# Ledger of designs, part 125: peptides against a protein of PDB entry 6A30

Target 1, 150 residues: chain A of PDB entry 6A30
Amino acid sequence: AQDADNVLQPIMDLLDSNLTLFAKICEKTVLKRVLKELWKLVMNTMERTIVLPPLTDQTMIGTLLRKHGKGLEKGRVKLPSHSDGTQMIFNAAKELGQLSKLKDHMVREEAKSLTPKQCAVVELALDTIKQYFHAGGVGLKKTFLEKSPD

## One batch from the design tools (peptide; made by RFdiffusion4, then SolubleMPNN)

Design b2_p27_5_s2 (from b2_p27_5, 9 letters changed)
Fold by OpenDDE base, seed 1:
Structure b2_p27_5_s2 (fold): chain B 150 residues (1-150), chain A 27 residues (1-27)
Amino acid sequence: as target 1 above (150 residues)
Amino acid sequence: SLVIPPAVPGALSAQERIEKLTKAMKE
């Protein structure tokens, strides 16, 4: 369980920061739509991460996440107009998408088959993310999460 | 090869993260 949490730490930090903000500023219906889009993005990213050798250097993921996180601090808390909220969602999606593109440029080290331990960690990581997006029943429905292209 | 990174000191558990999100969505 701890290993799965450690693997997920960078993405969960990003999700926690963004979703907490969105929960405060978005209506419930809008938030659910955002959750669905983020879920798709996360699943696509994870699928690519499993199929494509994971980025070995935590330093690169951390640096990329840090560079994009600093852009949110400088804006004076002007109540984001509806346009600003959409742009923030777009930027968050773009950031996650760019993380996916960065992976394509990282040297395809030989697709080493995952060890049984690594497979177990990935399975647990997937379950953890599903639970996170379900959010104790106030998030996405279990049926939606289970039908997701695993 | 999937490299499992070391634990980050002070990181929230998965359950704590879920609780935080759940609370935020109920407010």
Scores: peptide ipSAE 0.472, ipTM 0.882, DockQ to the pose 0.659; fails the geometry check
Fold by OpenDDE base, seed 5:
Structure b2_p27_5_s2 (fold): chain B 150 residues (1-150), chain A 27 residues (1-27)
Amino acid sequence: as target 1 above (150 residues)
Amino acid sequence: SLVIPPAVPGALSAQERIEKLTKAMKE
């Protein structure tokens, strides 16, 4: 469990910062859409990190997310009003969701098999992230999270 | 080949992070 938390530290720090901000400036429906787009991005990033040998370092997850997430942060700075800001963040989240599809165009290298320990850590990490996005029931539905490809 | 980093002192637990997000979403 602790190992999973350690692996997730960079991504969770990023998510904490962004989602806290989005929760303050987004309408509920927009926030849900943002969560869905971020979820897709996280899953895609994790998949890349596991499959691509150069991205096997845990820090790469956070780095990739930061690169994609810059659009959302920049959108905040340009907020003239709450209503306009909410729409801007929605658009930014949508863009991030579209960028996450880039995984389908990436050339995959031969994947190395994870050790049993690493597999266990990944499973725990995935569960932790799912719980985080579920947010005690006010976030994404469990059914949605479970159907999302890893 | 995932590298598991050492623990960061003072880092929030998973539960604490969930609580933080939940609180923010309920505001």
Scores: peptide ipSAE 0.483, ipTM 0.884, DockQ to the pose 0.721
Fold by OpenDDE base, seed 4:
Structure b2_p27_5_s2 (fold): chain B 150 residues (1-150), chain A 27 residues (1-27)
Amino acid sequence: as target 1 above (150 residues)
Amino acid sequence: SLVIPPAVPGALSAQERIEKLTKAMKE
């Protein structure tokens, strides 16, 4: 269980920062849309990472995600006014857009088979992130999370 | 192969993260 958390740590840190901000500034329907797009992005990234483990050390994915997330840490400022909120969403969306480019940097390497332990970790990691996006029932629906992001 | 990184000291647990998000979304 801890291994799964460790694998997810860089992604979760990014998500925590972004979603906490979005939850504060976004209307519920907008937030749901953001969650759906983030879910798709994360799942696509994870799937590609698992299926096509780039030679790039999981540390690189974590580092890339952290590098993209670091831009958000500096702005932990006060409840933005309505105008400030829009700009923050725009900036956050821009950062998320850069995460989509991470997909392009995943070099197709020969799919190495995961060990049983690694498979178990991935399975648990996927379950954990689904629970996170479900957010005790106020987030995404379970039915949505169980569908392919494609 | 999937490399499992070491734990980061002071990191929130999965449950804590869920609770944090849930709280934020309910406010």
Scores: peptide ipSAE 0.495, ipTM 0.890, DockQ to the pose 0.659
Fold by OpenDDE base, seed 3:
Structure b2_p27_5_s2 (fold): chain B 150 residues (1-150), chain A 27 residues (1-27)
Amino acid sequence: as target 1 above (150 residues)
Amino acid sequence: SLVIPPAVPGALSAQERIEKLTKAMKE
């Protein structure tokens, strides 16, 4: 369990920061849409991380996520008009999308099969993220989370 | 291979993160 938490730490830090902000500024309906898009992005990222074992040094994802997180602090949170909030979400999604592209450029080391231990860690990590996005029932529905974003 | 990083001191647990998000969404 601790290993899964350690693996998720950089992603969860990013999600905590962004979702806390979005929860404060977005209407409930908009927030749900954002959650769905973020879920898809996270799942795609995890799938690629698992399927494409790029030596994504967690340090690199963590560093990339930290570099983007630090950039958000210096922006004077002008109370975004409703239009500005949508643009911020779009930009955040775009930035996360670029992170996924960066992963595609990482040297495809041949998909070494995950060890049983690694598989167990990934499964636990996936469950943890699902619970996070469900947010005690106020977030995404379990049925949505259980559907593979295929 | 998936490298498991060391624990970060002072990091929130998974449960604490869920509670934080849940609270934020209920407000």
Scores: peptide ipSAE 0.491, ipTM 0.888, DockQ to the pose 0.651

Design b2_p27_5_s3 (from b2_p27_5, 10 letters changed)
Fold by OpenDDE base, seed 1:
Structure b2_p27_5_s3 (fold): chain B 150 residues (1-150), chain A 27 residues (1-27)
Amino acid sequence: as target 1 above (150 residues)
Amino acid sequence: MLEIPPAVPGAPSAAERIEALTKAMKE
């Protein structure tokens, strides 16, 4: 259990900060859409972490997510009307979604087979992150989470 | 290959994070 938490720690730190903010500023329907896009991003990230050395991916994801997070801190920007905030989040999610295209260029590294221990950690990590996105029933539906490529 | 990083001292557990997120979304 602890190993899975350690694997997820960097991504969860990022998600905690962003989702807390989104929960405060987004309507429920917008928040669910954001969660779905983040779920796709997380799944793609985890897949890359399994296939690629973790250190390279953490720096890239951390840099990309930090770049998007800093944009909200700077300006005492008047909360744009619901439409503008939704569009900004949608654009941010879209930009994060474009990271999936980066997958095709980076995946050229030979997928190293996981050891049995690593497989067990990954399975637990996947279950944990599903529970995280389910958020006690107020997040994504279990049926949606199960349809994602594990 | 998956490298398991060392534990960060004082980091919250996954359960604590889930509870916090659940609370934030219910607010």
Scores: peptide ipSAE 0.486, ipTM 0.890, DockQ to the pose 0.736
Fold by OpenDDE base, seed 2:
Structure b2_p27_5_s3 (fold): chain B 150 residues (1-150), chain A 27 residues (1-27)
Amino acid sequence: as target 1 above (150 residues)
Amino acid sequence: MLEIPPAVPGAPSAAERIEALTKAMKE
């Protein structure tokens, strides 16, 4: 379980920051759409991570997270005016766009076969991230999560 | 080879993150 958490840490840090914000500022319909897009992105990223063990990608995700982590001052969440919310969404979308670029820069390392331990960790990580996106039933439906993100 | 990254000290567990997100989405 801990290994799976460790594997998910970089992506969940990004997701936590963005989704917590989106949950506060977005309407439910918008939030669901964002969740669906994020799910696709996460699945694509994980698939590539599994296929392309990106040692390099964790550093890139970490660098992306480090650049944005300075702004979580505990301060008074001034309800951003509608304009501020849009800008935050735009910034988050830009960050997510960088993740998509990460997809393109994932060095085609030869898909080495995962060890049984690595497979187990990945499976648990996948289950965990599904639970995360399900969010106790208020997030994405299980049926959606079980379908391969076409 | 997929390297399992080391644990980050003070990082929340996945369960804690799920709970936090669930709470945030219910509010």
Scores: peptide ipSAE 0.493, ipTM 0.893, DockQ to the pose 0.696
Fold by OpenDDE base, seed 5:
Structure b2_p27_5_s3 (fold): chain B 150 residues (1-150), chain A 27 residues (1-27)
Amino acid sequence: as target 1 above (150 residues)
Amino acid sequence: MLEIPPAVPGAPSAAERIEALTKAMKE
């Protein structure tokens, strides 16, 4: 269990900050769309982490989210007017779309088979992240989470 | 290859993160 949490920690740290913000500024329908896109991103990231060296994936996700997060640092969270929130979501969605294109540039290293321990950790990590996105029933539906993001 | 990182002291558990997100989304 702890190993799974450790594996997910970098992703969850990123998601916690962004999803908390989105939950505050987004209407429910928009938030659901954002969650779906983030889910695709997470699944792609996990796939890459399994196939590619961990360092490259964390740095790329961090860099992509950091580039778009810079606009929010001004202290007074003026609740962005409905127009500002929509634009932020549009930009975030655009960035997530660009992340999918980044997949094509990552050199497919020969995925060595995971050890049984690694498999168990991945399975638990997948279950945990599904629960995270389900968010006690207010997030994504379980049926959506069980489907391939492809 | 999947590398399992060491635990970070003081990091929240997954359960705590889920609870926090659930709360945030219910507000």
Scores: peptide ipSAE 0.513, ipTM 0.900, DockQ to the pose 0.732
Fold by OpenDDE base, seed 4:
Structure b2_p27_5_s3 (fold): chain B 150 residues (1-150), chain A 27 residues (1-27)
Amino acid sequence: as target 1 above (150 residues)
Amino acid sequence: MLEIPPAVPGAPSAAERIEALTKAMKE
């Protein structure tokens, strides 16, 4: 359990700051939409980080951020607040580019399969991050989280 | 190979983070 938390620390540090801010400034419907987009971005980033070799990682993260960040921006979540809210969401998506720090911990140094221990840590990490996005029931629904690609 | 980083002293647990987010979203 602790190992999974340690693996997640970099991404959760980033998410905590951004989601706490969004929770304060966003209406609930808007917040849920933001959570969905962030979830997709996080899951894709984690998957790519675990599966893909290090050399393609910056390009892939950039591509993922570009692809999903645009989705966050185009989600005309009419944040009742001015142009600043959308920009903040976009900035948060960009900051998820710092998932490169998570990458440093989650990337396969070698094209070797994960050990059983590493696999267990990843599974627990995935479960933990799902619970995080579920946020005690006020976040994303479990059914949505379970359908997301691992 | 997945590198598992050492624990950061003073870092909140995942449970604490979840609780904090839950609280923030309920407010």
Scores: peptide ipSAE 0.510, ipTM 0.899, DockQ to the pose 0.733

Design b2_p27_5_s4 (from b2_p27_5, 9 letters changed)
Fold by OpenDDE base, seed 4:
Structure b2_p27_5_s4 (fold): chain B 150 residues (1-150), chain A 27 residues (1-27)
Amino acid sequence: as target 1 above (150 residues)
Amino acid sequence: MLVIPPAVPGAKSAAERIKELTKKMKE
């Protein structure tokens, strides 16, 4: 469990900021849609980080996500104006869409071997991320998260 | 290979962070 938390620290930082922001600026239905796209992005990033590269570290997941999560200042989530919020959502959606498209163009590389310990860490990490996206019921439904490819 | 880093001193657990996130998202 601790190892999973250690691995997830960078991504949790990103998710805390983004999810908080989206919850504040999005109507409920819009929020759900945004979260679903973000979920896909996270899953895609994790797949690339865990499965494809021959060597990865704990920072890779967070780094990959940060490359696509532009516009969030660390520390304090500032509520954008209505116009700014709309633009931010649009930009985020665009970026997420591009990432999803990129996944389809990736050549499947040979999956790297993970030790049993590493596998357990990944499983715990995935469960934790699901909990993040569920956000105590504010976010995505558990059923959706469980049915999504991970 | 996945490199698992050592714990960062003062880092909150995932459970605590989720709790805090949930609170913030409900506000």
Scores: peptide ipSAE 0.376, ipTM 0.857, DockQ to the pose 0.784
Fold by OpenDDE base, seed 3:
Structure b2_p27_5_s4 (fold): chain B 150 residues (1-150), chain A 27 residues (1-27)
Amino acid sequence: as target 1 above (150 residues)
Amino acid sequence: MLVIPPAVPGAKSAAERIKELTKKMKE
């Protein structure tokens, strides 16, 4: 469990900032749609991270995710107008998309099978992320998270 | 290979972070 938490720290930093922001600026229906798209992006990024093992990617992803988490704290949360919220979502999606592309360029090593320990860590990490997106019932429904292709 | 990073001193658990996030989102 602790190992999974350590792996997830950069992702959790990003999610804490973005989910808090989206909850403040989005109406309930819009929030759900945004969360669904963010879920897909996070799952895709994790899948690529797991399947494409280069050591350099985790450090880079962690560093990139950490840098993005710090950048959001310095901005005076002026309540962005409805138009500003859409742009922020787009920018966040774009940044996550770029992270996924960066991995494709750095992966020179053949996809090796995960060890049993690594598999266990990934399973715990996925469960934790599902809980993050559920956010005690404020976020996505458990049924959606469970039916989503893992 | 998935590298597990060392623990960051003073880092909160995922469970605690989720609780705090839930509180913030309900506010």
Scores: peptide ipSAE 0.379, ipTM 0.859, DockQ to the pose 0.718; fails the geometry check
Fold by OpenDDE base, seed 5:
Structure b2_p27_5_s4 (fold): chain B 150 residues (1-150), chain A 27 residues (1-27)
Amino acid sequence: as target 1 above (150 residues)
Amino acid sequence: MLVIPPAVPGAKSAAERIKELTKKMKE
């Protein structure tokens, strides 16, 4: 469990910030759509990180994810005016888009088979991420998360 | 190769973070 938490720390930082933001600025239907896209992005990123990891890129992902997460803490939650909400969504989408660009720098290392320990960590990590996206019932439905091609 | 990073001192558990997130999203 602790190992999974350690692996997930950068992702959790990203998710905490973005999910909180999206919940504030999005109507329920829009939120669900955004969460679905974010889910796909996270799953794709994880798949690539697991399948394609050069050791060097994990540090880069963590650093990139941390750099984007710290920027949101200092903003006094002024209720964004309607115009500010759109810009925030755009900025958040842009930040998420940068995560997709990180995809291009992941050099395909030869797919080494995960050890049983690593598999267990990944499984636990996936379950934890599903819980993040479910967010106590505020986020995506469990059925969607379970049926999603992982 | 999946590298498991070392534990960060004072880091919250995933369960605690989810709880906090859920609270924030319901506000």
Scores: peptide ipSAE 0.379, ipTM 0.860, DockQ to the pose 0.716
Fold by OpenDDE base, seed 1:
Structure b2_p27_5_s4 (fold): chain B 150 residues (1-150), chain A 27 residues (1-27)
Amino acid sequence: as target 1 above (150 residues)
Amino acid sequence: MLVIPPAVPGAKSAAERIKELTKKMKE
């Protein structure tokens, strides 16, 4: 469990910030749609991270996530105009998209099969991410998360 | 190969973070 939490720390930081922001700026129906797209992106990223050799440089994921997290703290809570909210979502999506591009630069070390320990960590990690997206019932429905193509 | 990073001192558990997130989203 602790190992899974350690693996998820960067993702959790990203999700905490973005989900909180989206909940504030989005209407309920829009929020659900955004969460569904974010879910797909996170799942695709995880699949690629698991199937593709993990980013050996944890410092790069941390640095990429840290660079984008700091920009939101300085913001004077000006109620983003409808245009500003869209731009923020676009920027968040772009940042997540850049995470996918970072993978292309990671030298494909031979996809070694995951050890049993690594498999257990991945399973726990997936469950934790589902809980994040459910957000105590505020986010996506459990049925959607469970039926989502793995 | 999945590399498990070392634990960050003072890091909150996932369960605690989810609880806090849920509270923030209901606000």
Scores: peptide ipSAE 0.376, ipTM 0.858, DockQ to the pose 0.709; fails the geometry check

Design b2_p27_6_s1 (from b2_p27_6, 13 letters changed)
Fold by OpenDDE base, seed 2:
Structure b2_p27_6_s1 (fold): chain B 150 residues (1-150), chain A 27 residues (1-27)
Amino acid sequence: as target 1 above (150 residues)
Amino acid sequence: DEEEEKEKLEKELEELKKKLRESRKKV
């Protein structure tokens, strides 16, 4: 449980911060696309965090979170103007794109078979994230969530 | 209809976040 929480907490904090914002500022179609990209990002991040040594990923997630979080410290959450929302989506998409490129540059160290403990953490994390992204049926389709390549 | 579905999604996401926060407090 605690190991799953250690993996989930950074992801949930990321999701909490970004999805609340994106839900407010995005149109339904854009929001669905953002959710799909966030799902891919989360899956890729989890795969890396569990397969790769924890130090580099916490720093990257923390750096990504800090880079987005530094904009939020000034207390008046003015609803970003439509322009600001679009720019935030663009920045998020750009960061997602950079993370995707980083996936291509991070040498697939041969998928060392996850230990049974790592598998259990992944499964628990995946189930929680699938529930979160499915959002009682109003989020991503279950069929899309299940077809995510391992 | 699209705006209503967006509001439903926002509410459901907020409820899920609440459940997750409550679950974390119990651990």
Scores: peptide ipSAE 0.031, ipTM 0.510, DockQ to the pose 0.089
Fold by OpenDDE base, seed 1:
Structure b2_p27_6_s1 (fold): chain B 150 residues (1-150), chain A 27 residues (1-27)
Amino acid sequence: as target 1 above (150 residues)
Amino acid sequence: DEEEEKEKLEKELEELKKKLRESRKKV
């Protein structure tokens, strides 16, 4: 439970923070593109969280996400105007872009062999996330999710 | 309707988030 939570929590926070917003404000075509980029980010985050010690990347992703989360204090949720939605998309796209660029700059340290327990946690997490991104058939195609490099 | 399919997607994503949270409690 705790080991899996350490892996899944950053992913869940990423998904909760971004997908609800993107689903509301994006058109279907834009949403599909966002889902594809988010899928890549999730897979990369899982690979890093499992292969790399969780301490450094949780702090980095958590710090990146936490820096932007502090601005939404208690003010009565006025439905963001269309202008606010566009700016939020831009900010989230910028964050996704920064995370993607961070991938290109991090030298892939040799993936240490996962323990059988870690493999089982990863497999469960991957299955759950694949289901999430498939979203009952209205999300990403199964063939796309299966062809993604594990 | 594209809007109806978007609403279905939003609903399914929310349900899957719930399942994911439940799965985190079991592992």
Scores: peptide ipSAE 0.045, ipTM 0.511, DockQ to the pose 0.119; fails the geometry check
Fold by OpenDDE base, seed 5:
Structure b2_p27_6_s1 (fold): chain B 150 residues (1-150), chain A 27 residues (1-27)
Amino acid sequence: as target 1 above (150 residues)
Amino acid sequence: DEEEEKEKLEKELEELKKKLRESRKKV
């Protein structure tokens, strides 16, 4: 559905920009921790995008996610040294941390019950994201993905 | 081997990204 794609697009842009880099530069245990934090961020972002008024929040989230994606493109040329990799993780984590601060500024409008259409969009989006984060079993555990309160 | 598991993860993530991009083009 077009609506699910609109919700997923900013998230996918974030994931495309960051996960490939993180997979290369992180040790496996660090990468899993980063993926867990990204999962939380994605869920929180998606919850806000769907529960809050659709147009203004998608543009803000999309703009924030795109600003972060563009910052990382400049690093594409040289495999950073281990020190540079750590700094890139720190910068990316800092950038992702700024998205978490949107939590405090977005007045949680009362959890309005999602319409059946919105529920279907959320379910489709969640299934797609869960598959992505599970990554054939090498990513996050299914049990972790299912226990995330959505 | 941690490196083998990272390579598997990278490959699977890239394949999932590809599938997602392809799905978007069909919609």
Scores: peptide ipSAE 0.035, ipTM 0.508, DockQ to the pose 0.094
Fold by OpenDDE base, seed 3:
Structure b2_p27_6_s1 (fold): chain B 150 residues (1-150), chain A 27 residues (1-27)
Amino acid sequence: as target 1 above (150 residues)
Amino acid sequence: DEEEEKEKLEKELEELKKKLRESRKKV
């Protein structure tokens, strides 16, 4: 329970901070695209967090998510002009791109077989996140969430 | 309407966030 919460908390913080904003500022088609990219990011981040032993880097995902989340707080909530929304999407895409580059630099250490406990935590976390991204059918398609390389 | 579907998405996401927060408090 506590282990699942530790994995989910950074993800929920990311989702709480960004998805509400993106839902407000994006058109439906753009929002769906952003959700797909965020889904990929969350899956890749979770896979690394669980498969990589707790390296001292709970601070890095939390700090990557928190450093990028704190950059958003200082802006007085002026309704982002169309230019500001585009810039926020661009910044989010840039952040996603940096995390993709982090994929290339993390040496594929041999995927240590997850313990049964770790597998159960992953499954619970994945199911919860899939439900969140599916959003009662108005979010991402189930077929997309299931075909994501788990 | 595209705007109606967007509003439905926002409401459903907020409800899911609430359920997740409530589930975490029970564990």
Scores: peptide ipSAE 0.041, ipTM 0.509, DockQ to the pose 0.093; fails the geometry check

